# Ledger of designs, part 50: peptides against a protein of PDB entry 5TDY

Target 1, 88 residues: chain A of PDB entry 5TDY
Amino acid sequence: EKKIDGRRKAAVLLVALGPEKAAQVMKHLDEETVEQLVVEIANIGRVTPEEKKQVLEEFLSLAKAKEMISEGGIEYAKKVLEKAFGPE

## One batch from the design tools (peptide; made by RFdiffusion4, then SolubleMPNN)

Design b2_p22_1_s1 (from b2_p22_1, 10 letters changed)
Fold by OpenDDE base, seed 5:
Structure b2_p22_1_s1 (fold): chain B 88 residues (1-88), chain A 22 residues (1-22)
Amino acid sequence: as target 1 above (88 residues)
Amino acid sequence: SISDLPAELIAEIIKEWLEKDK
């Protein structure tokens, strides 16, 4: 798994959210942070499917931990097992 | 689906990502 810096992760996530939702998120950030992220988004370039998947998975993991939300299912179970025990 | 999550929650995670790099 490739290590992605936080600035890049944030930009990928915001683009994935779409402009309207991203704007709502930006309302909770200070002006300096918003300016930083706008630059990152402007220079995001190519986002690979693997990179997007990695960012969204990390995001959802963190979100679930904070809000104690549950999204069960076979795919989630597979991810848990893969992370815990590696590929079979 | 992620669009159903609170904007504040998303912002909080972004803040943590940015602070981690510092």
Scores: peptide ipSAE 0.700, ipTM 0.929, DockQ to the pose 0.661
Fold by OpenDDE base, seed 2:
Structure b2_p22_1_s1 (fold): chain B 88 residues (1-88), chain A 22 residues (1-22)
Amino acid sequence: as target 1 above (88 residues)
Amino acid sequence: SISDLPAELIAEIIKEWLEKDK
C-alpha cells in the first residue's frame, strides 16, 4: 500500500465524516491545525477508492484500540464509504 | 454509523496522524 501523510489522511477522514461531524471534531483541535486542515480539505482533489479504504481501515483500527465500537471493521468501513462517496 | 463515534475520539486519532508527520 502507498504511504499517505497524516495531513492527507485527516482530510480524507474529515470529508468522509460530513461537515456537521467534521466541525465537531475540529472543535478539539487548535486554531492553526484547523486552518491547515481546512486548506487540505479544500484542496483534497481526487481521492481514489484505494486511498479512502486505506484511511478508513487505519482509522477503524485506531478507533477500536481506543474505544470499542459496535460495528465490525469491514461493515463500518463500507457504511462510511457508501455514505460519503456512494457504493463502489 | 460514523455519527455514533465521539468527536473527541476522532480528534485524538487525527492529532496522532499529524504528530507522526512532525
Scores: peptide ipSAE 0.701, ipTM 0.927, DockQ to the pose 0.568
Fold by OpenDDE base, seed 1:
Structure b2_p22_1_s1 (fold): chain B 88 residues (1-88), chain A 22 residues (1-22)
Amino acid sequence: as target 1 above (88 residues)
Amino acid sequence: SISDLPAELIAEIIKEWLEKDK
């Protein structure tokens, strides 16, 4: 698994959210942070499926930890099984 | 869907990601 820096993770997530939702999210960030992220998004280039998957999985893990949400999903289910019974 | 999650929650996580880079 490749290490992704926080700025890159944020940009990948925001792009994945779509422009409308991304804009809503950015309203909760300070001006300097928004400027930084806009630049990151503008220069995001190509996002591999693996990179996107990694970012979204980490995000969902953190989100679930914060609000105990239930998003389900095949990838999350796989992680649960891996943690409980080992990788297959 | 992640799009259904509160924008503020998503922003909090982004802030945490950015703080780790500092």
Scores: peptide ipSAE 0.701, ipTM 0.930, DockQ to the pose 0.666
Fold by OpenDDE base, seed 3:
Structure b2_p22_1_s1 (fold): chain B 88 residues (1-88), chain A 22 residues (1-22)
Amino acid sequence: as target 1 above (88 residues)
Amino acid sequence: SISDLPAELIAEIIKEWLEKDK
């Protein structure tokens, strides 16, 4: 698995969300951060299916940790147990 | 769909990604 910079992950996610939803998200960020992300999006180039999948999977994992969502419950539960008690 | 998730939640995760890069 290729390591993706946080800035790149954010840009990939925002593009995947579409302009309307991305704009809603950016309303929760400070002006400087918004400007930085706009630049990243402008220079995002091509996003491979593998890269998009990797970003979305990490996003969903983090989202589940903050707020319960109904996607990939079993695998997430396994990761939670592994982090809490270590591998068996 | 991820588009159904709260914008604030998504923003929090983005903030964490950006902070980790620093």
Scores: peptide ipSAE 0.702, ipTM 0.929, DockQ to the pose 0.705

Design b2_p22_1_s2 (from b2_p22_1, 9 letters changed)
Fold by OpenDDE base, seed 4:
Structure b2_p22_1_s2 (fold): chain B 88 residues (1-88), chain A 22 residues (1-22)
Amino acid sequence: as target 1 above (88 residues)
Amino acid sequence: SIADLPAELIAEIIKEWLEADK
């Protein structure tokens, strides 16, 4: 997989969320950060299915770690097995 | 849907991504 910088990941995620939810998220960010992200979103260009998938998978992995959400995924399943039964 | 997740949670992750760029 290709390395995606944090700014790009954030922009891809925010676009994927839709403007309404993205606005709610941005209320938790400082003004300078918001302006930075708006620029990134405005210049996001084409988002490939691959990078979108990569961003969302990383996001969900982090979200699961923080909130223990149930979304599934191979990597999450592996972590569950490792934590529950130890490394193979 | 990811839109069902708390906005604050999403913001935290975004902050981490941005911090990693620095």
Scores: peptide ipSAE 0.717, ipTM 0.940, DockQ to the pose 0.696
Fold by OpenDDE base, seed 1:
Structure b2_p22_1_s2 (fold): chain B 88 residues (1-88), chain A 22 residues (1-22)
Amino acid sequence: as target 1 above (88 residues)
Amino acid sequence: SIADLPAELIAEIIKEWLEADK
C-alpha cells in the first residue's frame, strides 16, 4: 500500500464523515488547523477506493484501540495482524 | 458507522495524523 501523509488522511476521513459530523469534529481543533484542513478538503481531488479504504481501516484500528470498541473480536484481530505484518 | 463515534475521539486521531507530518 502507498504511504499517505497525515493531512491527506485527515481530509479523506472528514469527507467520508460528511459535513455535519466533520463540523463536529473540527470544533475540537484549533483555528489554524481547521483552516489548513478546509484547504486540504477543498483540494482533495479524486480519492481512490483503495486510498479511502486504507484511511478508514487505519482510523478504525486506532479508534478501536483507544475506545476498546469492537465489530468482532477474532475477525478484527486477524485484520489487524494482516495489515501490520502481512503483505502490503 | 464511523459517524456514530465521538467527535472528540475522531479529532484526537486527526491530531495524531497531523502531528506525524511535523
Scores: peptide ipSAE 0.713, ipTM 0.941, DockQ to the pose 0.673
Fold by OpenDDE base, seed 2:
Structure b2_p22_1_s2 (fold): chain B 88 residues (1-88), chain A 22 residues (1-22)
Amino acid sequence: as target 1 above (88 residues)
Amino acid sequence: SIADLPAELIAEIIKEWLEADK
């Protein structure tokens, strides 16, 4: 997997959410952050399928860790195992 | 759908992503 910086991950996610939901999310961010992300979104350019998949999988994993949402997901399962047992 | 998740939750994760860049 290629490393994606946080700003890029956020932009990819927000675009994937659609403008309505993205706007709702933005209401929880400070003004400077909103401006930063708007610029990132405007200049998002090409988003590869692999990049999008990577971002969404990481997001879902983090979301499940914060709030109990629907179970499942290979990536989440892998991270659970990694955190629980690590390299043995 | 991801769009069905709370906006606040999504925002928290975004904040963490941005914080990690610092």
Scores: peptide ipSAE 0.718, ipTM 0.941, DockQ to the pose 0.684
Fold by OpenDDE base, seed 5:
Structure b2_p22_1_s2 (fold): chain B 88 residues (1-88), chain A 22 residues (1-22)
Amino acid sequence: as target 1 above (88 residues)
Amino acid sequence: SIADLPAELIAEIIKEWLEADK
């Protein structure tokens, strides 16, 4: 697995969420952080399928740990990738 | 759907990712 910095992970996730949900998320972040992430998103550039998969799987794992969400993270992540970016 | 997850939760994870970069 390739190491992805936190800023990059956040940008990939926010793009995957879509603008409406991403905006809701950003309401819980301070202004400086929002500005930082907007720049990261604007300059996200090339995102590989492997990178997106890695980010979403990590996210779902962390979310599960915090909120006790349902099993099936890998399959869910794949579905999220397909809906957000389409097949690659 | 991840859209069903609380925005607060998602934000918290993002904050942790960003903090790890410091």
Scores: peptide ipSAE 0.713, ipTM 0.939, DockQ to the pose 0.555

Design b2_p22_1_s3 (from b2_p22_1, 11 letters changed)
Fold by OpenDDE base, seed 3:
Structure b2_p22_1_s3 (fold): chain B 88 residues (1-88), chain A 22 residues (1-22)
Amino acid sequence: as target 1 above (88 residues)
Amino acid sequence: SIEDLDPELIAEIIKEWLEKDK
């Protein structure tokens, strides 16, 4: 697995969401952050399927931790246990 | 679908990603 910086992850996610949904998301960000992300998106270049998958998997994992969404599985359960009782 | 998720939730995660890089 290749390490992806936060700015890149955000850009990949926003592109994956499409312009309309991305715009809705950006309404919850400050002006400076929006400008930074627009630049990142403009210069995103090629996004490999592996990179996109990695970003979306991390996103969904974090989203599940914040709001209970339905795609939980064994790996998610393990993360919940680690946070509740420490490393296993 | 991720497109059906709360935009505010998505924004929170993006903020965290950006904060980590600071």
Scores: peptide ipSAE 0.679, ipTM 0.919, DockQ to the pose 0.710
Fold by OpenDDE base, seed 5:
Structure b2_p22_1_s3 (fold): chain B 88 residues (1-88), chain A 22 residues (1-22)
Amino acid sequence: as target 1 above (88 residues)
Amino acid sequence: SIEDLDPELIAEIIKEWLEKDK
């Protein structure tokens, strides 16, 4: 498992969410942070399947810890990847 | 699905990721 910086993780996640949901998320961030993330997204370049999987799994783990979400982690991550980037 | 997730919750996690890099 490779180390991914926070800015990169955020960009990968936001792209995976799609523009509508990403916009909803960004409404809860300050203007400077939004600007930073837009730049990161614009320069995201190639995202490997491993990187996407790693980011989504970490996200789901953190989300479950905060809100006690009961959905299956790995299976859910795969569904998100498929919907966002097509079949793997 | 991702559409069911609270956007504020997602934002909180993003903030944590960004804070860690500072």
Scores: peptide ipSAE 0.673, ipTM 0.916, DockQ to the pose 0.535
Fold by OpenDDE base, seed 1:
Structure b2_p22_1_s3 (fold): chain B 88 residues (1-88), chain A 22 residues (1-22)
Amino acid sequence: as target 1 above (88 residues)
Amino acid sequence: SIEDLDPELIAEIIKEWLEKDK
């Protein structure tokens, strides 16, 4: 399992969320951060299923730590991946 | 659903990820 830098994780997550939801998220970030992330997304290139899984699982873990979410980690991640990228 | 996730929560996590890169 490869270590993914924070900028890469953010870009992968935002792409996984879809453009509309990603835009909603970016409204909570400062202008400079948004510009940086847009560049990261534009240059995201290949995102492997492994990367997507790692990022979403970490996200879900962190989200659960901050507030209770109704769905489990791995199953939720699978649903998110399926909705965002289709079955692979 | 992914659409039900709090955008502010997601943004907070992204901020934390970006801070780790510093």
Scores: peptide ipSAE 0.679, ipTM 0.916, DockQ to the pose 0.559
Fold by OpenDDE base, seed 2:
Structure b2_p22_1_s3 (fold): chain B 88 residues (1-88), chain A 22 residues (1-22)
Amino acid sequence: as target 1 above (88 residues)
Amino acid sequence: SIEDLDPELIAEIIKEWLEKDK
């Protein structure tokens, strides 16, 4: 498992969410942070399947720890990946 | 689905990720 910095994780996640949902998320962030993340997204470049999987699985794990979500981690991650990037 | 996730929850996680980089 490769180490991914937080900014990169956020960019991968926001791309996976789609523009509208990402915008909703960014309303909870300060202006400077939003600008930084937009730059990260614009320059996201290539994202490997392993990187996408790693980010989304970590996200779901953290989300479950903070707020109960019924979807299984792996299954939900697969759905998110498919919706965001298409099937592998 | 991902559309049903609380944007505030997602933002909290992003904030934590960004804090780790500091």
Scores: peptide ipSAE 0.677, ipTM 0.916, DockQ to the pose 0.552

Design b2_p22_1_s4 (from b2_p22_1, 10 letters changed)
Fold by OpenDDE base, seed 1:
Structure b2_p22_1_s4 (fold): chain B 88 residues (1-88), chain A 22 residues (1-22)
Amino acid sequence: as target 1 above (88 residues)
Amino acid sequence: SIEDLDPELIAEIIKEWLEEDK
């Protein structure tokens, strides 16, 4: 399992969310951060299933730590991946 | 659903990830 830097994780997550939801998220970020992330997304290139899984699982873990979410771990991540990228 | 996720929550996590690179 490869170490993914924070910028990469953010870009992968935003792409996984889809453009509309990603835009909603970016409204909560400052201009400089938005510009940074747009560049990261533009240059995201290949995102492996492994990367997507790692990022979403970490996201879900962190989200659960901040607030209780009804759906758990790997199953939620799978649903997110399926909705964002289709079955692979 | 991914559409139900709080955008502000997601943004907070992204901010934390970006701080990792510092």
Scores: peptide ipSAE 0.679, ipTM 0.921, DockQ to the pose 0.573
Fold by OpenDDE base, seed 5:
Structure b2_p22_1_s4 (fold): chain B 88 residues (1-88), chain A 22 residues (1-22)
Amino acid sequence: as target 1 above (88 residues)
Amino acid sequence: SIEDLDPELIAEIIKEWLEEDK
């Protein structure tokens, strides 16, 4: 498992969420942060399946810890990847 | 699905990730 910096994680996640949901998320961030993330997304380049999986799994883990979400972690991550980037 | 997730919750996680780089 490779180390991914925070900015990269955020960009990968926002792309996976889609433009509508990403916009809803960004409404909860300050203007400077939004600008930073837009740049990161614009320059995201190639995202490997391993990288996407790693980011989504970490995201789901953190989300479950905060809100006690009870959805299958790995299976859910796979569904998100498929919907966002097509079948693997 | 991801559409059901609270966008504020997602934003909180993103903030935490961004703090890792500081």
Scores: peptide ipSAE 0.677, ipTM 0.920, DockQ to the pose 0.561
Fold by OpenDDE base, seed 3:
Structure b2_p22_1_s4 (fold): chain B 88 residues (1-88), chain A 22 residues (1-22)
Amino acid sequence: as target 1 above (88 residues)
Amino acid sequence: SIEDLDPELIAEIIKEWLEEDK
């Protein structure tokens, strides 16, 4: 697995969401951040399927931790336990 | 679909990702 910069992850996600949804998201960000992200998106270049999958998987994992968006599985349960009681 | 998710939730995660580079 290749390490992806935070700014790159954000750009990949926003592109995956589509322009309309991405715009809705950006309304919750400050002006400077929006401008930064627009530049990243403009220069995103090619996004490999592996990179996209990696970003979306991390996104969904983080989203589940903040707000239940889908049913969790065994792996998710394990992550919850690790954070609550330490590594098993 | 991820397109049906709360935009504010998505924004929060993006903010956290951007902080990684600081």
Scores: peptide ipSAE 0.683, ipTM 0.923, DockQ to the pose 0.709
Fold by OpenDDE base, seed 2:
Structure b2_p22_1_s4 (fold): chain B 88 residues (1-88), chain A 22 residues (1-22)
Amino acid sequence: as target 1 above (88 residues)
Amino acid sequence: SIEDLDPELIAEIIKEWLEEDK
């Protein structure tokens, strides 16, 4: 498992969410942070399947820890990956 | 689905990820 910096994780996640949902999320962030993340997204370049999986699984794990969500971690991650990037 | 997730929750996680870089 490769180490992914926090900014990269955020960019991968926001791309997976789509523009509208990402915008909703960014309303909870300060202006400078938003600008930083937009730059990260614009320059995201290639994202490997392993990287995508790693980010989304970590996200779901953290989300479940903070707020109860019923979706299974791996299954939900697969759905998110398919919706965001299509089937592999 | 991901569309149903609380944007504030997602933002909190992003904030924590950004803290990793500090």
Scores: peptide ipSAE 0.682, ipTM 0.921, DockQ to the pose 0.553

Design b2_p22_2_s1 (from b2_p22_2 with D5P H14A E21K)
Fold by OpenDDE base, seed 1:
Structure b2_p22_2_s1 (fold): chain B 88 residues (1-88), chain A 22 residues (1-22)
Amino acid sequence: as target 1 above (88 residues)
Amino acid sequence: LDYSPELIAEVIKAWLEEEEKE
Protein backbone atom coordinates (compact mmCIF):
# COMPACT_ATOMS: atom_id res chain seq x y z
CA GLU B 1 0.00 0.00 0.00
CA LYS B 2 1.16 3.49 -0.82
CA LYS B 3 1.30 5.98 2.01
CA ILE B 4 -1.37 8.65 1.74
CA ASP B 5 -0.75 11.98 3.46
CA GLY B 6 -3.30 13.26 5.92
CA ARG B 7 -4.50 16.08 3.70
CA ARG B 8 -5.14 13.63 0.89
CA LYS B 9 -6.94 11.21 3.19
CA ALA B 10 -9.22 13.97 4.39
CA ALA B 11 -9.99 15.11 0.87
CA VAL B 12 -10.73 11.58 -0.32
CA LEU B 13 -13.04 10.99 2.62
CA LEU B 14 -14.91 14.24 2.13
CA VAL B 15 -15.45 13.56 -1.56
CA ALA B 16 -16.64 10.06 -0.75
CA LEU B 17 -19.19 11.48 1.68
CA GLY B 18 -20.76 13.69 -0.95
CA PRO B 19 -21.14 17.46 -0.92
CA GLU B 20 -23.99 17.65 1.57
CA LYS B 21 -22.42 15.41 4.19
CA ALA B 22 -18.99 16.93 3.59
CA ALA B 23 -20.45 20.36 4.30
CA GLN B 24 -21.87 19.11 7.59
CA VAL B 25 -18.46 17.78 8.56
CA MET B 26 -16.62 20.96 7.69
CA LYS B 27 -18.93 22.95 9.96
CA HIS B 28 -16.93 21.37 12.79
CA LEU B 29 -13.59 22.60 11.46
CA ASP B 30 -11.96 26.00 11.82
CA GLU B 31 -11.88 28.40 8.89
CA GLU B 32 -8.22 27.85 8.08
CA THR B 33 -8.69 24.08 7.99
CA VAL B 34 -11.75 24.42 5.78
CA GLU B 35 -9.83 26.58 3.32
CA GLN B 36 -7.03 24.05 3.26
CA LEU B 37 -9.40 21.15 2.61
CA VAL B 38 -11.32 23.01 -0.08
CA VAL B 39 -8.05 23.45 -1.95
CA GLU B 40 -7.23 19.79 -1.50
CA ILE B 41 -10.65 18.76 -2.77
CA ALA B 42 -10.38 21.11 -5.73
CA ASN B 43 -7.08 19.48 -6.68
CA ILE B 44 -7.98 15.94 -5.75
CA GLY B 45 -7.84 14.71 -9.32
CA ARG B 46 -8.38 11.00 -9.72
CA VAL B 47 -9.16 8.92 -6.66
CA THR B 48 -8.22 5.30 -7.21
CA PRO B 49 -10.28 2.48 -5.75
CA GLU B 50 -7.21 1.54 -3.73
CA GLU B 51 -6.93 5.00 -2.18
CA LYS B 52 -10.62 5.07 -1.36
CA LYS B 53 -10.41 1.65 0.23
CA GLN B 54 -7.38 2.59 2.33
CA VAL B 55 -8.96 5.82 3.50
CA LEU B 56 -12.27 4.22 4.43
CA GLU B 57 -10.58 1.36 6.25
CA GLU B 58 -8.42 3.73 8.27
CA PHE B 59 -11.45 5.89 8.98
CA LEU B 60 -13.37 2.91 10.29
CA SER B 61 -10.46 1.97 12.51
CA LEU B 62 -10.04 5.45 13.95
CA ALA B 63 -13.78 6.00 14.30
CA LYS B 64 -14.10 2.74 16.19
CA ALA B 65 -11.31 3.79 18.54
CA LYS B 66 -12.71 7.26 19.17
CA GLU B 67 -16.27 6.08 19.75
CA MET B 68 -15.20 2.89 21.48
CA ILE B 69 -17.54 1.03 19.18
CA SER B 70 -17.19 -2.67 19.83
CA GLU B 71 -20.60 -4.01 18.91
CA GLY B 72 -19.86 -4.39 15.24
CA GLY B 73 -16.99 -5.63 13.17
CA ILE B 74 -15.02 -3.73 10.59
CA GLU B 75 -16.70 -5.52 7.71
CA TYR B 76 -20.17 -4.68 8.95
CA ALA B 77 -19.18 -1.10 9.59
CA LYS B 78 -17.66 -0.96 6.13
CA LYS B 79 -20.89 -2.11 4.54
CA VAL B 80 -22.88 0.46 6.45
CA LEU B 81 -20.42 3.18 5.54
CA GLU B 82 -20.43 2.21 1.89
CA LYS B 83 -24.21 2.22 1.73
CA ALA B 84 -24.51 5.48 3.60
CA PHE B 85 -21.57 7.42 2.20
CA GLY B 86 -20.38 5.42 -0.77
CA PRO B 87 -22.24 7.36 -3.41
CA GLU B 88 -20.29 10.49 -4.22
CA LEU A 1 -22.32 2.67 14.77
CA ASP A 2 -22.27 6.45 14.91
CA TYR A 3 -20.72 8.37 12.07
CA SER A 4 -21.79 11.82 13.07
CA PRO A 5 -20.31 14.81 11.28
CA GLU A 6 -18.53 15.62 14.52
CA LEU A 7 -16.89 12.21 14.68
CA ILE A 8 -15.79 12.42 11.08
CA ALA A 9 -14.37 15.87 11.72
CA GLU A 10 -12.39 14.53 14.68
CA VAL A 11 -10.84 11.87 12.49
CA ILE A 12 -9.91 14.49 9.92
CA LYS A 13 -8.35 16.64 12.63
CA ALA A 14 -6.29 13.66 13.72
CA TRP A 15 -5.07 13.08 10.19
CA LEU A 16 -4.10 16.71 9.79
CA GLU A 17 -2.39 16.82 13.17
CA GLU A 18 -0.31 13.82 12.22
CA GLU A 19 0.84 15.61 9.08
CA GLU A 20 2.07 18.53 11.13
CA LYS A 21 4.23 16.20 13.19
CA GLU A 22 5.76 14.53 10.16
Scores: peptide ipSAE 0.665, ipTM 0.899, DockQ to the pose 0.595
Fold by OpenDDE base, seed 2:
Structure b2_p22_2_s1 (fold): chain B 88 residues (1-88), chain A 22 residues (1-22)
Amino acid sequence: as target 1 above (88 residues)
Amino acid sequence: LDYSPELIAEVIKAWLEEEEKE
């Protein structure tokens, strides 16, 4: 497993969410962070399937820890996430 | 499963914070 820069993980996630949902998310971030992420997104380049998978799986893990969401298979949750937010 | 914009933002903040600490 390759180490992914935290800033890049955020950019990959935001791109995966699509522009509308990403915009909603960014409303919860400070101006400086938003500008930083916009730059990261603009320079994201190619996102490999492996990288996207890794980011989404880590997201699911952290999201579960923060919100105490229902237990379930990570793979199933991943599919739901992808269906709900769509592919990049 | 609840993936609110706020929750997603919290995860992003965590990622950025950890990166900053490194």
Scores: peptide ipSAE 0.666, ipTM 0.900, DockQ to the pose 0.592
Fold by OpenDDE base, seed 3:
Structure b2_p22_2_s1 (fold): chain B 88 residues (1-88), chain A 22 residues (1-22)
Amino acid sequence: as target 1 above (88 residues)
Amino acid sequence: LDYSPELIAEVIKAWLEEEEKE
């Protein structure tokens, strides 16, 4: 499994959501972050099925963690993914 | 599970925050 940087993960997710949903999401981000992500999306290039799958899996894990145990969500998600798919 | 735009944004923030630490 190849490591995907956070910026790339965000871009992949936003593209997967579609323009309307992505726009709604971006309304919750600060202006600087939005501009950063727009650039990242513009230069996303090709998204492999593997990347998309990894991103969506991590998203679901993090979303679950934040909903249930806000504190330590990232670490929890990492542990879940490592146990399920091994380290990347 | 609730995948509201707000929740999705929070996940994205987390990803970006993690990159800043690394």
Scores: peptide ipSAE 0.658, ipTM 0.893, DockQ to the pose 0.589
Fold by OpenDDE base, seed 5:
Structure b2_p22_2_s1 (fold): chain B 88 residues (1-88), chain A 22 residues (1-22)
Amino acid sequence: as target 1 above (88 residues)
Amino acid sequence: LDYSPELIAEVIKAWLEEEEKE
């Protein structure tokens, strides 16, 4: 995989989240950081599918590492099935 | 999976901190 700098990873993630969710996230960042990220987002240019995939995968990994996600693969699979076919 | 704004912000902080150390 190609190396992506941290600033770009953050920008890619925020764009992927959409403006509403991104705004909620930025409320937890200091003003200077927000300014930096806004600049990065403004100059993000083209985001390749590969970049987006890498960023999301790394996000998931780090999120789990912080033990903020307790749901395992089985629980996720259950939710997918419920939404696809409905509960019985 | 549900990702809180706080969790996402923490990951972003980690990414930015990593770049600062480089």
Scores: peptide ipSAE 0.667, ipTM 0.901, DockQ to the pose 0.612

Design b2_p22_2_s2 (from b2_p22_2, 9 letters changed)
Fold by OpenDDE base, seed 4:
Structure b2_p22_2_s2 (fold): chain B 88 residues (1-88), chain A 22 residues (1-22)
Amino acid sequence: as target 1 above (88 residues)
Amino acid sequence: LDFSAEEIAEIIKEWLKKEKEK
């Protein structure tokens, strides 16, 4: 795998999200960061399927590490039950 | 999978944080 710097990863991700969702994300970033990423997006150039896959994989990995998403069926099942009947 | 804009931004911040620490 080719090592992708953080700025590039962010740009690839934002482009993959589409302009509407990307804009929503940027509202949670400071002004200087937004300006930086806009430039990165403007100059993103070609994004290969492999690069996109790598970025999304790293995103999911970090999301799991931050416990934003579950890794197992048990956690998912619990979430389904919680949505259906509410927490006890 | 459904990620909120805030959750996605958190990951981006993490990526950028690592770059700043280099």
Scores: peptide ipSAE 0.669, ipTM 0.901, DockQ to the pose 0.656
Fold by OpenDDE base, seed 1:
Structure b2_p22_2_s2 (fold): chain B 88 residues (1-88), chain A 22 residues (1-22)
Amino acid sequence: as target 1 above (88 residues)
Amino acid sequence: LDFSAEEIAEIIKEWLKKEKEK
């Protein structure tokens, strides 16, 4: 497993969410952060399936840590995310 | 199970916060 920097993780996630959802998310970020992420997205280049999977996994991990999802919901969440934002 | 835009943003903020710490 390769370590992905936070900016890259955020960019990968936002791209995976799609423009509309990504825009909704970015509305909750400060202007400077938005500008930085836009640049990251613009230069995202290739996103491998492995990288995308890792980012989503880390997202779910943090979501669990923040009690956004209960234990036992991670696998379900993964399935949903794969269905909605998985490889296409 | 779903995540609001705010919840997703919270995770992103966390990721970026860690970057600032480096």
Scores: peptide ipSAE 0.660, ipTM 0.900, DockQ to the pose 0.567
Fold by OpenDDE base, seed 3:
Structure b2_p22_2_s2 (fold): chain B 88 residues (1-88), chain A 22 residues (1-22)
Amino acid sequence: as target 1 above (88 residues)
Amino acid sequence: LDFSAEEIAEIIKEWLKKEKEK
């Protein structure tokens, strides 16, 4: 799979969340980071379904690592992505 | 699964942190 830099991953995630939820998330980030991400989002361009799924999978992996969720793993991540977000 | 805005932000911070550490 293609390597995605952290800034890109964050932008893809925020766009996927929608403006309202993304705004809520950004309230927890420092001002400089917010500015950086806003620019990244503005220049996000095309987001392929593959890229989106990869980002969300990585998100779930880290979420599990931080004990934010009780279940994880590649198989579980795939199921969650399919049911919650679809292919787009 | 449901994530709070704070939880999502925490992951984003990690992604950005890792980038800075490269």
Scores: peptide ipSAE 0.658, ipTM 0.901, DockQ to the pose 0.628
Fold by OpenDDE base, seed 5:
Order: C-alpha cells, then sequence, then structure tokens
Structure b2_p22_2_s2 (fold): chain B 88 residues (1-88), chain A 22 residues (1-22)
C-alpha cells in the first residue's frame, strides 16, 4: 500500500462519486477548497483500481472512527434484510 | 452503505487538513 496525499484522495473519491453527488459534496466546502479540488480533478490522470480501493477503504475507516457508521455487520445485515424483505 | 453529502465533505476536510498540517 502506497501513501496517497490528501488532495489526491479527495479527487479520486469525488470522481468515483460521479458529477451529481460530487457537486452536492462540494456545496459543503468553501470556495477556495472547491477551486483546489477542481484543479486536482482536472489533473487526476489515470486512477488505478488499487488507488480507488485504497481511497474507499480509508474513507470507510475514517467514517467508522467518526461514528458515522456502525461497527460490525449487524446493522448492515439488518439493512440487507430490510431491503430484501421489508415492507413496501 | 449510504452517506450524505455533508458526511462525505467532512471526511474530505479531514484529508485536506492533514495536508495543511505538513
Amino acid sequence: as target 1 above (88 residues)
Amino acid sequence: LDFSAEEIAEIIKEWLKKEKEK
């Protein structure tokens, strides 16, 4: 695993999200940051599957650390069952 | 997994903050 700088990680993530979701995310960032990220995205070049995987894993790691998502698989399993067999 | 735009932005801010601290 190679270390990826924060600006590159952000650019990779935003590209992976797609333009619509990325635009929604950028509405929560200050103007200067948005401009910086646009430059990074414009110069992102090729993103390897390994880079993308690493960025997403680091994202999930931080998300868990910030308690944005539940630990373990219980909550995920619950959501899977809800989507598959829950009331509609 | 489902993340709001704000939650994603929060993580991005963290990544960028770490870079500024260098």
Scores: peptide ipSAE 0.663, ipTM 0.901, DockQ to the pose 0.597

